Peptides against a protein of PDB entry 4LZF. Designs and how they scored, part 119

Target 1, 155 residues: chain A of PDB entry 4LZF
Amino acid sequence: GGRLVVFPNGTRKELSADGQTVKVMFFNGDVKHTMPDQRVIYYYAEAQTTHITYPDGMEVLQFPNNQTEKHFPDGRKEITFPDQTVKTLHPDGREESVLTDGTIIQLNPDGSKVIQFNTGQREIHTADFKRREYPDGTVKTVYSDGRQETQYPTG

## One batch from the design tools (peptide; made by RFdiffusion4, then SolubleMPNN)

Design b2_p23_3_s1 (from b2_p23_3, 11 letters changed)
Fold by OpenDDE base, seed 2:
Parts: structure tokens; sequence; C-alpha cells
Structure b2_p23_3_s1 (fold): chain B 155 residues (1-155), chain A 23 residues (1-23)
């Protein structure tokens, strides 16, 4: 069978019979599971947070407010917010948020912003202008100097 | 990222675990 070790401080260590699973129950309520696949599952009692580490360097955090964070080995982070918005932070500084209504917000490393609305409209924000692109091909631009321009679709 | 919020707990648990392994 398995083995249970009880330490003087109250920490407990459970070893599976096959020795492939180790469960440490810390005196503070934290729990560490080492799984046969080398995944490590931490539960932090005070934070009520689950933290999973994978052998490839992936980390997954689950917070009590239903926020989930995935930290990829390449440095990318994916955050699922409680409202189910998903934000991806790329190592190059690009950020993308996908809202529940289908709107996509992109923040580019150059500071520009692109919003793809669920209506099919697209808005581009740069240092020099804000531009709205419409599904019919109309493009409206408001420049930083206050000038406005409308480009009409051809045809 | 909220990972930094639990960094202390992570560090403490790792330390504790290391200590337990050394025993």
Amino acid sequence: as target 1 above (155 residues)
Amino acid sequence: SKLEEIAKEIAEDQELFAELKAE
C-alpha cells in the first residue's frame, strides 16, 4: 500500500504504492501533488489558488474568482478573466483581448490599437489618427490635428 | 499576472518541501 509520513510540524506526506504520486499536505493547508506525468499541482490554501506546473514549463493558475492564467514556456500569457474575456499577452508586447461579444482588441507594440467589432466594423488607433472601417468599405479617419476624411467605397 | 501575488507562498512551500526532503 501507500505510505503516510507525518512530520512533527503537522505536515503530511502521502506516497502512492507505486511511488509515482506524492501528496504533501503542509501544515498551513497548502497541498502539493506530484503526479506521475511530472505535473505538479499546488493548492495554496490562503489564496485558494491552484497552481499547476508542467514539465515543459507551462504554468496554469486558477484563482478563486474564476480567473485563469496560463503561462506558456515561450513567455506568452493567456488570461481568462472572470467575465470570460480572454487576454493574450505576447512576448513581443502585443496584447489581444477577445470579449464575450466577439469584439477583439489588439494592442500593438508600437502603441497602435485595433478594435474589431462584432458588427464587422474595425477601428484603428494610432498616434496620428483614429480610423473607422465599415463593412461597406467606407473609411472614416479623424486625424490628430482635427482633420476628418471619409473615403468612400469604389464601385 | 497574479502569479506575483502568490510568489511568497510558492517560495515558502518550496523551501518547506526542500527542508522536508533533506530530513
Scores: peptide ipSAE 0.042, ipTM 0.696, DockQ to the pose 0.082
Fold by OpenDDE base, seed 1:
Structure b2_p23_3_s1 (fold): chain B 155 residues (1-155), chain A 23 residues (1-23)
Amino acid sequence: as target 1 above (155 residues)
Amino acid sequence: SKLEEIAKEIAEDQELFAELKAE
């Protein structure tokens, strides 16, 4: 059968009979589960946060406000906010936010910004201009010098 | 010893907790 070890400091360690599951209940209320699939589940009692680590380097954080963060082995981070907005931070510095209405906001490493609206319109922000692209092919550009340009679709 | 092992685990837990708190 399994066994329970109780340490003098109050920490408890529970081992399954096969030794594949280990549960450490720390004296401070934190809990560490080592699972047969080698994932480790930490629960931090004070922060009420769950932290799961996977053998491949993946990490998942679950916060008490219902925010979830995924830290991928390649350095990418995906944050699901309480409002269900999903923000992805890429290793190259690119950031993408997907709003619940389907709008996608992209921040590029060069400082440019692209908004893909759920209507099919797209807005591009650069150091030199702000451009609105419409589904019909119309493109309106406002340049940083104040010049404006409208490009019309072909008939 | 088992006590030394658990002490290491506690230290690791506390380190991770500190890192998590900083996030």
Scores: peptide ipSAE 0.033, ipTM 0.620, DockQ to the pose 0.038
Fold by OpenDDE base, seed 5:
Structure b2_p23_3_s1 (fold): chain B 155 residues (1-155), chain A 23 residues (1-23)
Amino acid sequence: as target 1 above (155 residues)
Amino acid sequence: SKLEEIAKEIAEDQELFAELKAE
């Protein structure tokens, strides 16, 4: 059978009969499960947060507000917000947000911003201008100096 | 990232777990 160890501080350790599963119930209410597949599942009682670590270095966090974070071994992070927006933070500093309506917002390391609208329009923000690109090939640019330019598709 | 918000709690639990293994 399994084994239960109760420590003087109130922490409990449960071992499965096969020794492949270990459950530690800390006196503070936190729980640590070590699984046969080497996943470690932490529950932090005060934060009401679940934290899963994988042998490859992957980490998954689940917060009480329904936010989920994935931390990849390469340093990439993927955050699913309560509103179901998904934000990806890349190791190179690029950030991408995918909204529920399909809009994609990209923040580039150079400070530029690109919005790909679900309508097929794209807006580019730089230090020098804001540019709107339309599916028909029309491009409208508003420069920081107030100048405006419209480029029409050449037919 | 909210991971930093619970970093202290994670560290504390790891210390507690290490102590239990020594026991």
Scores: peptide ipSAE 0.046, ipTM 0.700, DockQ to the pose 0.082
Fold by OpenDDE base, seed 3:
Structure b2_p23_3_s1 (fold): chain B 155 residues (1-155), chain A 23 residues (1-23)
Amino acid sequence: as target 1 above (155 residues)
Amino acid sequence: SKLEEIAKEIAEDQELFAELKAE
């Protein structure tokens, strides 16, 4: 059968009969589960947060406000906000936000910004210009010096 | 990232668990 160890400080450790699962219930209310697949599941009682660590180095955090964070082994982070917007932070400094309406906002390390609208339009922001690309092939550019240019579809 | 908010608790629990394993 399983084994229960009760420590003088009030912490309890439960061992499954097969020895594959270990559950530690800390005196402060925190819980740590070590699973057969080598996942470690932490529950932090004060923060009401679940923290899962995987053998490959991935970490998943679940917060009481329904925000979730994934920390990938390659350094990438993915945040799902309570409003269901998903933001990805890349190791190279690039950030991407996917809104619930399908709009994608990309922030590049050089400070440029690209918005892919759900309508198929795309807007590009650089230090030198703002450019709008339309599905029909029309491109409108507003330069920092105030010049405006319209390029019409070819073909 | 909100990981910093729970970093202290993570460290404390890990230390406690290590002590328990040594017993």
Scores: peptide ipSAE 0.038, ipTM 0.685, DockQ to the pose 0.087

Design b2_p23_3_s2 (from b2_p23_3, 12 letters changed)
Fold by OpenDDE base, seed 4:
Structure b2_p23_3_s2 (fold): chain B 155 residues (1-155), chain A 23 residues (1-23)
Amino acid sequence: as target 1 above (155 residues)
Amino acid sequence: SRLAENQEEIARDQALFAQLKAE
């Protein structure tokens, strides 16, 4: 059978019969599971947050508001917000948000921003201009100096 | 940030677990 150890401070450690699973129930209500696949699951009782660490360096955070964060070994982070928007933070500093309607918002390290709308329209924000590209090939640019330019599709 | 708070909790749990394993 398994083994249960109860410590004087109230912490409990439960070992499976095969020794492959270890469950530590801390006196403060936190729980740590070490699984056969070597992933470690932390539950923080006060924060009601689950933190999973994997042997490859992957980490997953699950928050009580249904937000989930994935921390990849390469430094990339992926955040799934409660509304199911997914934001990816890339190691190069680029950020990308994918909305549930299919809209993609990209923030680039140089400060530029690109919005790919679900309609096929795209908006580009730079220090020099904002540009709207339409599926029909029309391009509207508003420059920082207030000048506006429209490029119409060619036949 | 929420993440920063969680990191502090992680550190505490790791320390506590290490103590228990040493017993």
Scores: peptide ipSAE 0.022, ipTM 0.595, DockQ to the pose 0.081
Fold by OpenDDE base, seed 3:
Structure b2_p23_3_s2 (fold): chain B 155 residues (1-155), chain A 23 residues (1-23)
Amino acid sequence: as target 1 above (155 residues)
Amino acid sequence: SRLAENQEEIARDQALFAQLKAE
């Protein structure tokens, strides 16, 4: 059968009969599960937060406000906000946000910004200009010096 | 931040667990 160890400080350790699962219930209410698949699940009672670590180096945080964070082994971080917006932070400094309406916002390490609208329009922001690209091939550019240029579709 | 608090708690839990395993 399983085994229960009770420590003087109030912490309890439960071992499954097969030895594949270990559950530690700490005196402060925190819980640590070591699973057969080598996942380690931490529950922080005070913060009501779950932290899962995977053997491949993946980490998942689940917060009580329904925000989730994934920390990938390659250094990438993915945040799903309560409103279901997904933000990805890349190791090179690039950030991407995908909104629920399908709009994608990219922030580049050089400070430039690209917005891909759900309508098929794209807007590019640089230090020198703001450019709007339309599905029909029209391109409108507003330069920092106030000049405006329109390029009409070819073909 | 919440993340910073969690990291501190993770470290405490790991240390405590290691002590208990050594007993």
Scores: peptide ipSAE 0.023, ipTM 0.623, DockQ to the pose 0.087
Fold by OpenDDE base, seed 5:
Structure b2_p23_3_s2 (fold): chain B 155 residues (1-155), chain A 23 residues (1-23)
Amino acid sequence: as target 1 above (155 residues)
Amino acid sequence: SRLAENQEEIARDQALFAQLKAE
């Protein structure tokens, strides 16, 4: 059978009969599960947050507001917000947000911003201009100096 | 704590997200 160890501080450790599962219930309400697949599940009682660590270095955080974060071994992070928007932070500094309506917002390391609207329009923000690209090929540019330019598709 | 650091990061990300949604 399994084994239960109760420590003087109130912490409890449960061992499965096969020794493959270990459950530690800390005196503060935190819980640590070590699973046969070598994942470790931490539950922080005060924060009501679950933190799963995988043997490959993947980490998953689950917050009480339904936000989920994935931390990849390569340094990439993926955040799923409560509204189901997904934000990806890349190791090179690029950030991408995918909204539920299909809009994609990209922040580039050079400071530029690109919004790809669900309508097929694209807006590019740089230090020098804002540019709107339309599906028909029309491009409207507003420069920082106040100039405006419209480029029409050549027929 | 690791959790505290994550909470600060979350707060920053939520603020940024709120700005993006307002756009």
Scores: peptide ipSAE 0.026, ipTM 0.579, DockQ to the pose 0.015
Fold by OpenDDE base, seed 1:
Structure b2_p23_3_s2 (fold): chain B 155 residues (1-155), chain A 23 residues (1-23)
Amino acid sequence: as target 1 above (155 residues)
Amino acid sequence: SRLAENQEEIARDQALFAQLKAE
């Protein structure tokens, strides 16, 4: 059968009969579960945060404010904010935020920013200009030197 | 337990995400 070990400091360790499940309840209130699938679920009592680690290197953090973070083995991070905005941080430095209204905000490694609005409009920000692209093909550019340019679609 | 190390890690993560949220 399973066994329970109670340590003098108050920590408790429960082992399943097969030894595949281990639950440690630390004296500080933290809880660590080692599961048969080798994932480790750690609950930080003070922070009220759950941290799951997977054998492949995936990590999932669940914060008390309902924010969730996924740390992928390739270095990518995905953050789901309480408002359900999802932000992805890519290993190459690119960041993408998807808002609940469908707007996508991209920050590129070169410092440029692209906003894809849910209306189909797109706005591009670079060191040299801010450009608005409209669904009809109109493009309006405001350059850093103050010059403005409008490109009209073909008829 | 890994309390100290874990708390530092959590604190760093939370700080980072707070910054990201503010952006």
Scores: peptide ipSAE 0.024, ipTM 0.552, DockQ to the pose 0.021; fails the geometry check

Design b2_p23_3_s3 (from b2_p23_3, 12 letters changed)
Fold by OpenDDE base, seed 5:
Structure b2_p23_3_s3 (fold): chain B 155 residues (1-155), chain A 23 residues (1-23)
Amino acid sequence: as target 1 above (155 residues)
Amino acid sequence: DKLEEIRKEIEEDKRLFAELKAE
């Protein structure tokens, strides 16, 4: 059968009979599970947070407020907020948020912002202008100097 | 990003585990 070791400090270690699962219950209430697939599942009692590490370097954090964070081996981070908005932070500094209504917001390293609305319209913000692109091909631009331009679809 | 909020706890647990493995 399995084995249970109780350490003087109160920490307990349980080994499965097949030796493939190890459960450490720390004296502070934290728990560490080592799984047969080499995942390591930490539960932090005080924070009520679950932390899963994968052999490929992926890490997943699950917070008590239902927020989930994924830390990818390539340095990308993906945050699923309690409202189910998904925000991706890229190593190059780009940030992308996908809202539940389908709207996508992109923040670029150069400071520009692109909003892809669920209506098919797109809005681009730069230091020089704000531009709205419509599904029919119309483009309206308001420049920082106050000039306005409308480009009508042709062809 | 809430990772920073739990870093101290993560490090503590890693330390505790290392001590356990050393026994």
Scores: peptide ipSAE 0.051, ipTM 0.688, DockQ to the pose 0.077
Fold by OpenDDE base, seed 1:
Structure b2_p23_3_s3 (fold): chain B 155 residues (1-155), chain A 23 residues (1-23)
Amino acid sequence: as target 1 above (155 residues)
Amino acid sequence: DKLEEIRKEIEEDKRLFAELKAE
């Protein structure tokens, strides 16, 4: 059967009968709960933060301000901010932010920046130019030397 | 000692948490 162990410092450990569930309730209010699916749920009382670890190496952090961070086994990190913006940090250094309005901002390892607007327009920033691409095929480029170029759609 | 083992786990968990929070 299940059992409860109570330690002198107030920490409690609950074991399920099958041993698949273990719950440690620490004296300071922290909790460690090992689930049958092998995920481990940590609750840190002082920080009011939940930390879930999965057997595949994934980790999820939930902060009291409603920010959530997912740490994927491949090294990718996904941050959901309180405003529901989602930022993904890739192992290669690329960063992508998806705003609530659908705008996507990409920061590339080479330093370039790409903004995909919800209107369908795209803006590319490089060391040499800023370029705006329009849905109709028009492309406007402002080069770092001040030169401007407009390419009109064909047809 | 089971109590000591739990204490170690707490410390380890908190260290891990601190590292993850800093990222």
Scores: peptide ipSAE 0.029, ipTM 0.624, DockQ to the pose 0.036
Fold by OpenDDE base, seed 2:
Structure b2_p23_3_s3 (fold): chain B 155 residues (1-155), chain A 23 residues (1-23)
Amino acid sequence: as target 1 above (155 residues)
Amino acid sequence: DKLEEIRKEIEEDKRLFAELKAE
């Protein structure tokens, strides 16, 4: 059968009968699970946070406010906020947020910003202008110098 | 950084566990 080791400080170590699962329950309430698939699950009692590490290098954090963070081996980070917005941070510095209504916000390393609205409209922000593109083909541009331009689809 | 803070706590727990096993 399984084994239980109890340490003087109150920490406990449980070994499954097959030896494939190890559970350490620390005296402070923290818990560490080593699973057969080599993932390690930490629970931090004070922070009420779960931290999972995978053999490929991926890490997952689950916070008590329902926020989840995934750190991928390639350096990408994915944050699911409590409101279910998903933000992806790419190694090249690009950031993308997908809102629950379907809106996509992209922040580029050069400082430009692109918003793809769920209505089909798109807004582009650069150092030189803000541009709004409409589904009918109309494009409105406000330049940094104050000039405004409208391009019509029938033009 | 939340991950850094969590890693720090993990390492502390690992250290404590290692000390217990050594005794």
Scores: peptide ipSAE 0.056, ipTM 0.689, DockQ to the pose 0.090; fails the geometry check
Fold by OpenDDE base, seed 4:
Formats: sequence, structure tokens, C-alpha cells
Structure b2_p23_3_s3 (fold): chain B 155 residues (1-155), chain A 23 residues (1-23)
Amino acid sequence: as target 1 above (155 residues)
Amino acid sequence: DKLEEIRKEIEEDKRLFAELKAE
């Protein structure tokens, strides 16, 4: 069978029979689970936050406001906001947000912004212009100096 | 940074756990 150790301060440690699962219930209400797959699941009672660490370096945080953060071994971070918007922060500085309606917002390291609308339209923001690309191939550009240009599809 | 705050809590729990194991 398993083993239960109760410490004087109230902390409890449960060991599975095979020793592959360890559950520590701290006196403060925090819980630590070490699983057979070597993932460690922390629950912080006061913060009501769950933190899972994986042997490959992956980390998952679940916050009481329903926000989830995934920290990948490659340095990428993925944040799922309470509204279910998913923001990915890439190691190169690029950020991508996927909205629930399918809109994708990309922030590039050079400061440019690209919005891929769920309608198929695409908008590019740079220091010099805002450009709207339409599914039919039409492109409208508004330059920072106020000039506007429309490019019509060829063919 | 929320992760940093959580990491602090993790370290506190790790310290506590280490102290318990030493007993």
C-alpha cells in the first residue's frame, strides 16, 4: 500500500505504493503532486493558482481569473485570457493574438502590426502607412503624410 | 509578471518542504 507521513506542523505527505506519485499537502493549504510522468502540479491555496511543471521545461499556470499561461521550453509563451483570446509571445519578440472571432493580430519586432480579420481582410500598420488588403485583391494604403493610394487587382 | 510571483511561492514551498524532509 501507500504511505502517509504526517508532520508535526500539519503537513502531510502521501506516497503511492510504487513511489511514483507523491502528494504533499502543506499546512497552509498548498498542494504539490509529483506524478509518474515527472510533471509536478502545484496548487497554491491562497492564490488559488495551479502551476504545472514538466520535465522538458514546460510550465503551465492556471490563475483564479481563468487565465492560463503556457511557458514553452523554447521560450515561447502562450496566454489564454479569460475571454479566451490567445496571445503568443515568441522569443524573437513577435506577438500574436488570436481572438475568439478568428481575428489574428500580429505585432512584429520591427514595430509593425498585422491584423488578419475573420472577413479575410488584412491590415498592415507600419511607421509609414496603414494598408488594408481585401480578399478581391484591392489594396488601400493611407500613408502617414495623409496620402491615400488604392491598388486594384490585376487580371 | 505573474510567473515571477508564482515562482516566489514555489521557492517558499520548496524551502518548507526541504525543512520537513530534514526532520
Scores: peptide ipSAE 0.052, ipTM 0.684, DockQ to the pose 0.090

Design b2_p23_3_s4 (from b2_p23_3, 10 letters changed)
Fold by OpenDDE base, seed 1:
Structure b2_p23_3_s4 (fold): chain B 155 residues (1-155), chain A 23 residues (1-23)
Amino acid sequence: as target 1 above (155 residues)
Amino acid sequence: SRLEENEKEREEFKALFEKLKAE
């Protein structure tokens, strides 16, 4: 059978009969589970936050406001906000946000910004210009010097 | 004890976690 150890400080440790699961219930209400798949689940009672660590180095944070963060072994981070916006931070410094309406916002390491609208329009922001691309092939560019250019589709 | 070590590691982790939560 399983084993229960109760420590003088009130911490409790439960061992499964097979020895594959360990549950530590700390005196402050925090809980640590070591699972058969070697993931470790931390629950922080005060913060009401769950932190899962995986053997491959992946980490998952679940906050009480329903925000979830995934930390991948390659250094990528994926944040799901309470509004279900998903923001990905790439190791190269690129950031991508996917809005619930399907709009994608990309921040590039060079400082440029690209917005892919759900309408099929695309907006590009650089140090030199802002450009709007339309589904019909029209492209409007406003340059930093104030010049404006419209390129019409070849019909 | 192994328990004390785990508690210490957890406190350090909690501090880091709270910092991450603030970001």
Scores: peptide ipSAE 0.020, ipTM 0.551, DockQ to the pose 0.033; fails the geometry check
Fold by OpenDDE base, seed 5:
Structure b2_p23_3_s4 (fold): chain B 155 residues (1-155), chain A 23 residues (1-23)
Amino acid sequence: as target 1 above (155 residues)
Amino acid sequence: SRLEENEKEREEFKALFEKLKAE
């Protein structure tokens, strides 16, 4: 059968009969599971947080507020917030947030920001201007110096 | 915004996690 080891500090280690599953119950309430598929599941009792590590380098964090974070081997991170907004952090420094209403917010490495609204309007923020693009082709730009420009679509 | 609030909360949770991981 399985094996149970009890350490003097109160930590307990359970090994399955086949040796494929290992469960460590730490004295502080933390739990570590090593699974047959080689994923390791950490549970931090005080934070009520679950941390899963995969053999390919993937990591998943699950927080008690229902936030989930995925850390990909390529350095990309994907965060699902409690409100179900999904934010992706790219290795190149680009960030993209997808809101539940379909709005997409992009932060670029150069500091510019692009908002794609669910209405089809797009707003671009740079150091020099804010620009609003409308579905009909109208473009309104407000420059940092206060100048405003409207470009009308060609009919 | 709610997004900014969520980002702040994320950093707090991350800090807590890093503390626990370091133990």
Scores: peptide ipSAE 0.018, ipTM 0.543, DockQ to the pose 0.025
Fold by OpenDDE base, seed 3:
Structure b2_p23_3_s4 (fold): chain B 155 residues (1-155), chain A 23 residues (1-23)
Amino acid sequence: as target 1 above (155 residues)
Amino acid sequence: SRLEENEKEREEFKALFEKLKAE
């Protein structure tokens, strides 16, 4: 059978009969599970936060406000916010946010910004201009010097 | 912004979590 060890400080350690599962319940309420698949689950009682580490280097954080973070081995991070917005942080510095309304916001390492609206419109922000692209093919550009240009689909 | 607010909340929880891990 399994084993239960109770330490003087109140920490408890449970071992499965096969020894593949280890559960440590610390005196402060924290819990550590080592699973047969070698993932480690940390629960921090004060923070009410769960941290899962996987053998491949993947990490998952679950916060009490329902925010979830995935830390990929390649350095990419994916954050699901409580409002269900998903933000991806890429190793190259690019950031992408997908809003619940379907809007996609991209921040590029060069400082440019692209917004793909759920309406099909697209807005591009650079140091030199702000450009709005419309589904009909119309493109409006406002340059940093104040010039404005409209390009129509027919020419 | 909504994103900034969420990020602030994230950092608060993350900081607390890291503190506990360091014990």
Scores: peptide ipSAE 0.018, ipTM 0.546, DockQ to the pose 0.027
Fold by OpenDDE base, seed 2:
Structure b2_p23_3_s4 (fold): chain B 155 residues (1-155), chain A 23 residues (1-23)
Amino acid sequence: as target 1 above (155 residues)
Amino acid sequence: SRLEENEKEREEFKALFEKLKAE
């Protein structure tokens, strides 16, 4: 059958009969599960946070406020915020946020920002200007020196 | 930011957890 080891400090270690599952319950309420599929589940009792590590290097964090973070083996991170916004952090420094309404916000390593609105409008922010592109082809640019330019669609 | 705060908290709890694991 299974085995139970009780340590003097109150920590408990449970081993399944087949030896494939190990559960460690620490005296502070933290829990560690080692599963047959080699994933390791950490529970931090004080933070009420779950941290899962996979043998391929994948990690998943689950916070009590419903935020979830996925850390991929390639270095990419995906954060699902409580409002269901999904932010992706790329290894090259690029960040992308997808809002629930379909708006996409991109932050580039050079500091530029692009917002693709769900209305079809697009806004580009650089060190030199802010530009708004409209579905009808109108483009409005405000330069860093205060100059403004409007380009009207042709046809 | 909230993300940075969460990261800090995770590192603190991870350190505590690893300490307990080593006992």
Scores: peptide ipSAE 0.019, ipTM 0.538, DockQ to the pose 0.044; fails the geometry check

